# Peptides against a protein of PDB entry 5JXT, part 14

Target 1, 319 residues: chain A of PDB entry 5JXT
Amino acid sequence: SLLPKKEINVYIGMSEMQVKWYQKILEKDIDAVNGAGGKRESKTRLLNIVMQLRKCCNHPYLFEGAEPGPPYTTDEHLIYNAGKMVVLDKLLKRIQKQGSRVLIFSQMSRLLDILEDYCVFRGYKYCRIDGSTAHEDRIAAIDEYNKPGSDKFIFLLTTRAGGLGINLTTADIVILYDSDWNPQADLQAMDRAHRIGQTKQVVVYRFVTDNAIEEKVLERAAQKLRLDQLVIQQGRAQVAAKAAANKDELLSMIQHGAEKVFQTKGAFGTMAEKGSQLDDDDIDAILQAGETRTKELNARYEKLGIDDLQKFTSESAYE

## One batch from the design tools (peptide; made by RFdiffusion4, then SolubleMPNN)

Design b1_p9_3_s2 (from b1_p9_3, 4 letters changed)
Fold by OpenDDE base, seed 2:
Formats: C-alpha cells, structure tokens, sequence
Structure b1_p9_3_s2 (fold): chain B 319 residues (1-319), chain A 9 residues (1-9)
C-alpha cells in the first residue's frame, strides 16, 4: 500500500540582501502598502506588489541589477543571498546522503534558471521541465530521470508543468520551493511522486519565507483547501470559494511582516544568527520547528466549519 | 565560474 505523504513547512528567514530588496519593494509602493490608496488602489497594482514580494522571497537575483557584477560569477553568493538557497543547499546534501531523489517545484521558470546554475556549481545531475519545454523534450527528460540506474539526482519543474499526469515515483522527496495560490496545483505536483508505483515514504518540504507575504499565501491556500474539502464532503456545491483574493486580503498579505522587515537591520532569524554557516543541528531545528508549525496550522483549519472558513475569506469584504 | 545555466545577468 502507498504510505501517506509527510508534509513539512520549512520556515526560512530572509538573507540580508532579501531584506534590503523587500524593503525597497515596499518603499516603492508605500502609499499602496499603507492602504492610502483605499478603494482607488487597483487590484492589479496590489497583485503586482505581491508578485514582486514573492520574487524577493525566492531569490533577489530575480530582479534586474540585483546580482553582483561585473564580473558575473556562479559562486557561494548565489546561495547565501537567498535564505531558501541556504536551506536547500544543506537539505540536498542530506537527501543525497540518504540515497533519495528529489523533485524541486517552483512557480517561476527564472528561479529554475538559478537552480540550474546552482546544480552545476554543486555538481548535481538534474533534469528540467517548465512551461516552454517542448513535448518531445519533456518526454525525454522524464524518461532520463525515471530510467533504471539514472544518475539524475534532481528534477527541476515548474508546478504547472509538473501538474500534468506524469509519473515521477522514482523520486521520494518533493521540495516546493514556493507555493501556488491554488493549493490543488501543489497537491498535483506532490502526486507526481506520491502515486501508485512509489515504494518509499514520500516527504514534502514546503519552503516558506517567515515573517513575509509567503506565510499569508500559505495560510490562504490551507484555508481554501479545507473549504474545498468541506464543500465536497457536505455536498454544498454552491459555495464556490471565490478563489481570487479581494483587495483588502491582498493588502493584509502585503502588510504582513512589513513592519518587522522595516525594523530589521541585516538578515532574519537563523540567517541573522549563522548566515550561510548553518550546521546539521540548525537544519534539524528548522525542520522540527517547521513540523510543529505545520501541525498547528493544520489544526487551526481542521477545527473550522464552512461558515467560519467563509467568514475568514469575507471579513475583509465589509464595505 | 561564470553562469552556466539560463540565468540572465
């Protein structure tokens, strides 16, 4: 029988560079961030701010002129300038040592470009699929990864490209480098490894930038997933959860952690204490804290009924 | 080393 997947949210502090860029994004649109635009602020503008903040949480080099150079190099700076890369770098060493194989999912093909450079820099053999990958090249990459005795350790995928019904049960670890707004897209990604033919315990690590917008993206996704489950269970098909965040929800998400980011000099959390010099005990502490917070998050939404979950989506809708 | 992937400068 297929073992239930283990899902662990990995809460990661921003690097110093991420904090600086996160501040710069907020400052550029400070009137929108403070809600000074009120009802006049376009949903499109707020969605753009959200997208820039999510880019920052993934890697600062997703912004033009952020990468140090010339000369441009692939070196340790690619890792230490992003909290997620620092944790990824340590976690991948552990995963490899355990004889596991890993799927890494992102929403951002440009982040996969950074991860390719990282894989080459660390000597990790990989496959890649994104939304631009030709059908034939996609088949070839899947076959190369799944072949008996494949030396490919990592598969890099965009979440949407991974959402198609492919079998990747030759991997047992899934890293969600970022989260989709639709929790079903992430589930579909996990189900590439967690399906018939899997012989190992599938473990899913979901990276979440702590004290940032990604925590609220995760909370909203968890809320929506629970609501969708309850609607199906209760046969209340008419409660189409409005999948799209309203303006006030987007504003609240943008504001989450913004004050702490403005007050912070340097990096956040474990990134401030140890920077890129995380040891195995630090990784274990991050994973243990993540497991606890994951249980707490799930327990919060499991206790809520349909009406409560709807109120949390609508509490910002009191005009 | 220089970038070897598809990451733009």
Amino acid sequence: as target 1 above (319 residues)
Amino acid sequence: SLPVGTRPP
Scores: peptide ipSAE 0.065, ipTM 0.699, DockQ to the pose 0.306
Fold by OpenDDE base, seed 5:
Structure b1_p9_3_s2 (fold): chain B 319 residues (1-319), chain A 9 residues (1-9)
Amino acid sequence: as target 1 above (319 residues)
Amino acid sequence: SLPVGTRPP
């Protein structure tokens, strides 16, 4: 029988470089961040800020001129300059030691390029599929990964390309390096490993940058998922879940943690304390804290009715 | 250190 999947949000502090770039993104558009543009502020401008902040949460090298060089090299700086890479590096070592195999999903093909260089640097054998991968090459990559006795440890996928009905039940670990705005896309990604033919406990790690926009992206995705479930259960097809955030919602998401980011010198949380020197106990503490916060997040939305879930309120985070 | 691989500089 298929075991229920375990999903854990992994809350990760920004590196010093991420904090500096996050500050720079906010400062560049400070009038928009402060809401000084009022009704005249473009929704497109706010969406662009959101996209830059999400890039920063993934890796600072997604920005032109961010990578140290010349000379440009693949080295430990690729890891320690992004909190998610520091945690990923430790988790992959543990996962491999356990004899597990892992799917890594991202929304950003350019992040997969960084992850390829990381895999080569660490000597991890991998497969890759994104939106540009030809149909024949996709089949070949899936077959190579699923092959009995395959030496491929990691499969790198864009969430949309990986969501397309493929079977990857030869993996038992799923890492969502970032989240889709549509929670159903992430569920479809998880269901590549969590389906008929799986023999192991599937564990899903969702990476979330702490004290940043990604917490609000996660909250919005959880709210939408619960709303979609309740609408289906109650037969209320007329509840068009507002597919796109309004300006005030986007502004609230951009402002989340911004003050603390501006006040911070250096890295956040465990990244400030340990940096790239996270040990196995630090990882266990991060995973345990993540499991607790995941239960709290789920319990918050389980108590809400349809009418409450239709209101995006920033205030419900503080009760 | 390895040269930059697949990621654009």
Scores: peptide ipSAE 0.099, ipTM 0.618, DockQ to the pose 0.259
Fold by OpenDDE base, seed 3:
Structure b1_p9_3_s2 (fold): chain B 319 residues (1-319), chain A 9 residues (1-9)
Amino acid sequence: as target 1 above (319 residues)
Amino acid sequence: SLPVGTRPP
């Protein structure tokens, strides 16, 4: 019998470099961040800010001139300059020791490029599929990964490319390195491992940068998922969930945690205390805190009706 | 070997 999947949000502090770049992104568009543009502020400008903040949450080297060099090297700086990489590095070591195999999903093919360099640096054997991968190469990568006795530990996928009906039940761990605006895309990614033919407990780790835009992306995705479920259950097909955030919603998302980011000198949370020196106990604490916050998040949205879920309220994050 | 994604310069 297929076991239910376990989903855990993993809340991760920004590195010092991420804080510095997050500040720079906000400062560059400070008038838009403060809402000073009013009705004249373009939705496109706000979407661009959101995209830059999400890039920062993933890895600062997604920005031109961010990577230290010359010389440009693949070294420990690739890990310690991104909170998600620090946690990923420790988590993958644990996953490998357990004899598990892992799918890593991202929205950003350029993040997969960083993850390839990381895999090479750590000596992890991997496969990759993104939106540009040819059909024949996709088949070859899937077959190589799924081969009996495959030495491929990691499969790197863009969420959309990995969503295309493929079977990856030879993996039991799923890492969502970032979240899609559409929660169904993430579910479709999980369903590559969590499908008929899976023999293990599937565990999904969703990485979320704490005190940043990604918490609001996650909340919006959870709200949308619950709304979609209720609409299906109630047969109210006409409630077209407004898929696209409005300007005020985008502004609220951009402003979330911005004040604390401006006040912060150095890193956030466990990254401030331990940096790259996270141990197994620190990882267990992060996972336990994440499991608690995941239950609280789900319980919040399970109590809401359709009319409440149609209102994006900024305040619902602080109750 | 699949092309290793180069980090953009």
Scores: peptide ipSAE 0.072, ipTM 0.632, DockQ to the pose 0.151
Fold by OpenDDE base, seed 1:
Structure b1_p9_3_s2 (fold): chain B 319 residues (1-319), chain A 9 residues (1-9)
Amino acid sequence: as target 1 above (319 residues)
Amino acid sequence: SLPVGTRPP
């Protein structure tokens, strides 16, 4: 029988560069962030802020003029300037030593470009599929990854492209570098490794930038997933899960952690204490804390009924 | 082999 997958949210602090860019994004639209726009504030403007904040949480080099240069180099700065890359770099070394193989999913093809350069820099052999990959090239990449004795350690995928029914059971580790607004897209991505033919314990690491917009994206996705499950169980097909956040929900999400970000001089959490010098014990501590917070998050939503799950619980944006 | 991606400068 297929073993149940283990899912762990990995909460990661921002690098100093990410904090500076996160502040800059908020400051650029400070009136919108403070809710001063009132009824005139467009949902489109708030969605744009959310998208920029999510880019910042992934990597600051997703912004024009953020990367140091010219000359442009592939070096340690590609790693230490993004908290997720620092954790990824340590985690991949551990995964490789364990004789595991890994799928890395992102919503952003441009982040996969950064991850390709990272793979080359670290000497990791990889495959890639995104939305632009031709059908024949997708088949070839999958076959190359899945072949017996494949030297390909990493498969880089966009979450939507990886969702297309492919079998990647030759990997046992899944990293969700970011989360989809639709939790079903992430589940479909995990199911590429967690499928009939898997012989190992599948472990899913979901990267979440701590004290940032991504925590609220995760909470909203967890809420939606629980609601979808309860609707199926109760046969209440008429409960249209409000798929799209309203303006007040988006504003609350943008405001989450913003005050702490403005007060911060440098990096957050373990990134402030250790930066790129994270050791194996620091990674174990991050994973253990992540397991605890994951259980707490799940336990919070498991207790809620359909009517409660339909309400966006704005926990205070300042806690 | 798939082409190696490059991040925009």
Scores: peptide ipSAE 0.066, ipTM 0.643, DockQ to the pose 0.146

Design b1_p9_3_s3 (from b1_p9_3, 3 letters changed)
Fold by OpenDDE base, seed 4:
Structure b1_p9_3_s3 (fold): chain B 319 residues (1-319), chain A 9 residues (1-9)
Amino acid sequence: as target 1 above (319 residues)
Amino acid sequence: SRPVGTKAP
């Protein structure tokens, strides 16, 4: 029988460079961040801020002129300048040592471009599929990854392109480097490995930048998933989950952790204490803390009814 | 591969 998948949110501090870029994004639009635009503030402006903050949480090199140089190199700076890369680097080493194979999903093809350079730098053999990958090349990449005795360790995928009905049961680890606004897209991605033909325990690591906008993206996705489940169970087809965040929800998401980011000199959390020198014990502590916070997050939404989940703002989860 | 380099200032 297929074993249930284990899902763990991995809460990761920002690097010093991420903190500086996160501050710069907020400062550039400080009037919008403070809600000074009121009813006149455009939803488009807030969505743009959200997208820049999410890019910052993924990697600062997603911004023009962020990469240090000249000379421009592929080296350790690609890792230590992003908290998610520091954790990924240690986690992949452990996964490889265990004889596991891994799918890495992102919303951002430009992040996959960074992950390709990282794979080459670390000597990890990989396949890639995104939205631009031709159908024939997609089939060839899947077949190359799935073949018996394949030397491909990593599959890099955009969540939407990798979610399209393919079988990747030759992998047992899934890393969601970022989250989709639609939790069903992430589930569809996990189900590429967690499917009939899987012989191992599937483990899903969801990376979440701590004290940043990504916590609110995760909370909103968890709320929506629980609402969708309850609507299906109760046969209430008319309860459309609010498909898009309103302006006030977007503003609250942008403001989450902003004050603490402005007060922070250097990196956040474990990234401030250890930087790029995380050991195996630090990774175990991060995973254990993540497992606890994942259980707590799920337990908050399991007690809520449909009417509560429709009104539930991420603010009321902490009061 | 990522784009490498800034646009010239």
Scores: peptide ipSAE 0.316, ipTM 0.793, DockQ to the pose 0.118
Fold by OpenDDE base, seed 3:
Structure b1_p9_3_s3 (fold): chain B 319 residues (1-319), chain A 9 residues (1-9)
Amino acid sequence: as target 1 above (319 residues)
Amino acid sequence: SRPVGTKAP
């Protein structure tokens, strides 16, 4: 029988480099961040800020001229300059020792390019699929990963390309390196491993940059998922959940944690205390805290009715 | 592989 999947949000502090780049992104558009543009502020400008902040949460090397050099090398700086990479590096070592195999999903093909260099640097054998992968190469990558005795430890996928009906039940761990605005896209990604033919407990780790835009992306996705479930259950198909965030919602998301980011000198949370020296106990603490916050998040949205879930309120995050 | 050494704007 297929075991229920375990889902854990992994809340990760920014590295010092991420904090510096996050500050620069906010400062560049400070008038928009402060809401000074009012009704004249374009939704496109706010969406662009959100996209840059999400890039920063993933990896600072997604920005032109961000990578330190010359010389330009693939080395430990690829890991320690991004909080998610520090956690990923320790987590993958544990996953490998357990004899598990892992799917890593991202929205950003350019992040997969960084993860390829990381895999090569750590000696992890991998497969890759994104939106540009030819159909034949996609089949070949899936077959190479799924073959009996495959030495491919990691499969790198864009969430959308990986969501397209493929079977990857030869993996038991799923890492969502970032979240989709549509929670169904992430569920479809998980369902590549969590499907008929899976023999192991599937565990899903969702990486979330703490005190940043990604926490609000996650909250919005959780709210939408609960709304979609209730609409289906109540037969109220006409409640088209406004899929796109409005300007005020986007502004509130951009402002989340911005003050603390401006006040921060160095890294955040466990990244400030330990940085790249994160050990197995620190990982266990992060996973335990994440499991608690995941239960709290789910319990919050489970209590809400359709009318409450249609209101995106920034204030509800602090009650 | 990531693009490396992109000039800062």
Scores: peptide ipSAE 0.324, ipTM 0.803, DockQ to the pose 0.115
Fold by OpenDDE base, seed 1:
Structure b1_p9_3_s3 (fold): chain B 319 residues (1-319), chain A 9 residues (1-9)
Amino acid sequence: as target 1 above (319 residues)
Amino acid sequence: SRPVGTKAP
């Protein structure tokens, strides 16, 4: 029998550079962030803000002119300037030491470009597939990764490209570097490792930037997943899950943690205390806190009925 | 690899 997968949300503070860029994104559109645009505020503008905030949560070097230089180097700055990279760097070392192999998924092919440079810098052997990868090259990459005795430790995938029915059961660890708005896309990604032929306990680490837009993306995805499950169970196919956030939902998501971000001098949470100097005990603490918050999040949505799950609960942007 | 153009100031 296939062992149940273990899923852990890993809540990660922003680096100092991420906080500065997150502030800059909010300040650039401050009238929209404050809701001052009223009925005139375009949904497109709010969606753009959300997209920029999600880019910031992934890596500040996704913005033009953000990378320090000249000289332009591939060095430790690639890691310490993004909270997710700091945690990833420590986690990958542990995963490798355990004799595990890892799939890393992102929505952003440009983040995979950063992760390639990181893999080269750390000497991690990897494969890559994204939306632009030719069919033959996809087959070759999968075969190279899955071959007996493969020296490829990491597989880098875009969530959508990795979702296409491929078998990667030679990996037992899945890192979702970011989340899809559709929780089914992330499940399909996990199912590349968590399927028939897997012999190990699959562990899924979902990276979530703490006190930021990504918490609300995660909550919305969890809500949608529960709604989809209840609709299937009750045979109520007509409950069109409102697939797209409305303006007020998007605004609430943008406002979440924004005040704390503006008040922050430097980095957030464990990134403020230790930055790139995270040790194994700090990683264990982050994983334990994440496991607790994951259980709490799931327990919140498991108690809700269809009618409650159809309402966006605007928890206060200030709580 | 990440584009050089995103590294430009």
Scores: peptide ipSAE 0.283, ipTM 0.776, DockQ to the pose 0.077
Fold by OpenDDE base, seed 5:
Structure b1_p9_3_s3 (fold): chain B 319 residues (1-319), chain A 9 residues (1-9)
Amino acid sequence: as target 1 above (319 residues)
Amino acid sequence: SRPVGTKAP
């Protein structure tokens, strides 16, 4: 029988470089961030800010001129300049030692390009699929990963390309490096490993940058998922979950943690204390804290009715 | 692989 999947949100502090870039993104559009543009501010401008903040949460090298150099090298700086990479690096070592195999999903093909360089740098054998991968190359990559005795440890996938009905039950670990705005896309990604033919406990690690835009992206995705479930259960097909965030919702998401980011000198949380020197106990503490916060997040949305879940309320975060 | 040098050559 297929065991239930375990999902854990892994809350990760920004590196010093991420904090500096996050500040610069907010400062560049400070009038928009403060809501000073009022009704005249375009929804497109706010969506662009959200996209830049999400890029920052993934890796600062997604920005032109962010990578240190010349000389440009593939070295430890790829890891220590992004909180998610620091945690990923330690977690992959543990996963490999356990004899597990891992799917890594991202929304950003350019993040997969960084992860390829990281895999080469660490000597991890990998496969890759994204939206540009030819059909034949996609089949070949899946077959190479799934073959008995495959030496491929990691599969790198864009969430949308990896969601397309493929079987990857030869992996038992799923890392969502970032989240889709549609929680169903992430579920479809998980279901590549969590399906008939899986023999192991599937564990899903969802990376979330703490005190940043991604925490609000996660909350909105959890709210939407619960609403979709209740609408199906109650037969209320007319409750189309307003698929697109309004301006006020986007502004609230951009403002989340912005004050603390502006006040911060250096990195956040465990990234400030340990940086790239995270040990196994620090990882266990991050995973345990993440498991607790995941239960709390789920319990919060389980108590809400359809009418409450239709309201994007920032207020419920402070109780 | 990422572009070598986030400055376009």
Scores: peptide ipSAE 0.292, ipTM 0.770, DockQ to the pose 0.105

Design b1_p9_3_s4 (from b1_p9_3, 4 letters changed)
Fold by OpenDDE base, seed 2:
Structure b1_p9_3_s4 (fold): chain B 319 residues (1-319), chain A 9 residues (1-9)
Amino acid sequence: as target 1 above (319 residues)
Amino acid sequence: SLRVGTKPP
């Protein structure tokens, strides 16, 4: 029988470079961030801010002129300048040592470009599929990854490209490097490894930048998923919440953690304490804390009814 | 490198 997948949110602090870039993004649109634009602030502008903040949470090198150089190198700076890369780098060593194989999903093909350079730098053998990958090349990459005795350790996928019904049951670890606004897209990605033919316990690590926009993206996705489940169970199909965040929701998401980011001179959390030199105990602590917070998050939404889940409870970012 | 930052401005 297929074992239930284990899902763990991995809450990760920003690097010093991410904090500096996150501050710059907020400062550039400070009037919109403070809600001073009122009814005149376009939903499009707020969505653009959210997208820049999500890029920052993934990697600062997603911005033009962010990478240090010349000379431009593929070196340790690719890792230590992004909290998610620091955790990924340690986690992949553990996964490899366990004899596991891993799918890494992102919303951003440009992040996969960074992850390719990282894989080359670390000597990890990989496959890649994104939204631009031709159908024939997609089949070839899947077959190369799934073949008996494949030396491919990592499969890099965009979440959308991974959603297309492919079987990747030769992997037992899934890393969601970022989250989709639609929780069903992430579930579809997980189901590439968690499917008939899987013989191992599938473990899903969802990377979440702590004290940032991504925490609110995750909360909104969890809320929506629970609402969708309850609507199906209660036969109330007409009450399906509008999938798109309103302006006030987007503003609340942008404001989440913004004050703490402005007050921070360096990195956040374990990234401030250890930087890129996380040990195995630091990783275990991050995973344990993540497992606890994941249970708490799930328990929060399991207790809510349809009417409560339709209300975006913005806890005030200022409490 | 596929990274955007490695392209000269």
Scores: peptide ipSAE 0.251, ipTM 0.823, DockQ to the pose 0.118
Fold by OpenDDE base, seed 1:
Structure b1_p9_3_s4 (fold): chain B 319 residues (1-319), chain A 9 residues (1-9)
Amino acid sequence: as target 1 above (319 residues)
Amino acid sequence: SLRVGTKPP
């Protein structure tokens, strides 16, 4: 029988460069971030801020002029300038030593471009599929990855491209480098490895930037997933439609951790203490803390009814 | 490199 998948949220501090860029994004639209725009503030402007903050949480080099150069090099700076890359780099070494194979999902094809350069730099053999990949090339990449004795360690996928019913049961590790606003898209991505034909324990690592917008994206996705489950169980089809964040919800999400980001000089959390010098014990501590926080998050939403799950609980942006 | 900003202008 297929073993249950293990899902762990991996909470990761921002690098110093991420903090600086996160501050710059907030400062550029400070009146909107402070709610000073009132009714004049467009939902589109708030959505744009959210998208820039999510880009920052993934990698600063997703912004034009962020990468240091010329000369532009592929070197350790590609890793240490993003907290998720520092953790990924250590985690991939462990995964490889265990004889596992890994799917890495992102919402952002431009992040996959960074991950390709990283794979080449580290000597990791990989396959790639995104939304621009031709059908024939997609089949060829899947077959190359799945073939017996494949030397391909990593499969890089956009979450949407990976959602197309493909079989990747030759991988046992799934990394969600970022989260979809729709938790069903992430589940569909996990189901590429966690399906009939899998012989190993599937482990899913969900990367979440700590003290940032991504925590609120995760909370909202968890809330929506629970709501969808309860609606199906109770036969209340009418409830599913209110899934789009309002302006006040978006503002609350943008404000989450913003004060701490402005007060921070340097990096956050373990990234401030160790930076790129994370050891195996630091990774174990991050994974253990993540497993605890994952259980707490799930337990919070499991206790809520449909009516409570329909209310955006603005936990204070300052807690 | 496919990265943003590494494209020569």
Scores: peptide ipSAE 0.284, ipTM 0.839, DockQ to the pose 0.146
Fold by OpenDDE base, seed 3:
Structure b1_p9_3_s4 (fold): chain B 319 residues (1-319), chain A 9 residues (1-9)
Amino acid sequence: as target 1 above (319 residues)
Amino acid sequence: SLRVGTKPP
């Protein structure tokens, strides 16, 4: 029988480099961040800030001139300069030791380029599919990953490319390196491993940068998912949740954690204390805290009605 | 490397 999937949000502090770049992104558009642009501020400007902040949460090397060099090397700096990479690096060692196989999803093909260099650096055998992968190459990659006795440990996918109905039940671990604005895209990604033919407990780790815009991306996605479920249950097809955030919602998301980011010298949370020297106990503590916060988040939205779920709750950056 | 920072200008 197919076991229910276990989903855990993994809340990860920014590295020192991520904090510095997050500050620079906010400072560059400080008038927009403070809402000083008023009604004249374009939604496009706010969306651009959101996209830069999400890039920073994924990896600072997604920015031109961020990577240290020349010489440009593929070494430990690729890991310690991003909190998500530090956690990923420890988690993958554990997953491999357990004899599991892993799907890693991202919204950003450029992040998959970083993850590909990381896989080569660590000696992880991998497959890759993104939006640019030809149909024949997709089939070949899937078949190579799914073959009996495959030595491919990791499958790197963009969430959209993974959404195409493929079967990857030879993996039992799913890592969502980032979240889609549409929670259905992430569910479709999970369903590549969590499908008929799976013989193991599927575990989904959703990486979320703590005290950053990604917490609000996650909350908005959870709210939308609950709303979509209630609309289906009540047969109220007319409540097409406005798929696109308004200006005030985007501004609130940009402001979330911004003050604490400006006050921070160095890294956040466990990244400040341990940096790249996370041990197995630190990972267990992060996963346990994440499991608790995941239950709390789900319980918050399960109690809300349709009318409450249509209101974006702007938690102010000061709460 | 395919990373953004490693591309020649």
Scores: peptide ipSAE 0.256, ipTM 0.820, DockQ to the pose 0.125
Fold by OpenDDE base, seed 4:
Structure b1_p9_3_s4 (fold): chain B 319 residues (1-319), chain A 9 residues (1-9)
Amino acid sequence: as target 1 above (319 residues)
Amino acid sequence: SLRVGTKPP
């Protein structure tokens, strides 16, 4: 029988470099961030800010001129300059020791380029599929990964490319490095490992930058998923879940944690305390805190009705 | 490197 998947949100602090770049993104558009543009502020401008903040949460090297150099090297700076990479690096070492195999999903092909360089640097054997991968090369990569006795540890995938019909039940760990705006895309990605033919407990780690835009992306995705479930259960097909955030929702998401980010000198949370020197106990503490916050998040949305779930209120997540 | 930051200016 297929075991239920275990899903854990992993809340991760920003590195010092991420805080600096996050501040710079907010400062560049400070009038829009403060809502001073009012009704005249374009939805496109707010969406661009959200996109830049999400890139910052993933890795600061997604920006031109962010990577230190010349000379440009592939070494430890690739890891310590992004909180998600610090946690990923420790988690992958543990997963490998357990004899597990890993799918890593991202929305950003440019993040997969960073993860590819990281895999080479750590000596992790990997496969890659993104939106640009030819059909024949996709088949070859899947077959190489799924081969009995395959030496491939990691599969790097864009969420949309990896979500399409493929079987990856030879992996038992799924890392969502970032979240899709549509929670169904992330579920489809998980279902590549969590399917008939899986023999292990599937564990899903969802990386979320703490005190940043990604918490609000996660909350919105959880709210949408619960709403979609209730609409199906109640047969109310007419409840068009407004898939697109409005201007006020986008502004609220951008403002979330911005004050604390401006007040912060250095890194955030566990990244401030230990930086890249996380040990196994720190990872266990992060995972335990994440499991608790995941249960709390789910419990908040499980109690809400359709009418409450149609309102994206930042407050309904804290009451 | 495929990374954005490693493109020569």
Scores: peptide ipSAE 0.286, ipTM 0.838, DockQ to the pose 0.117

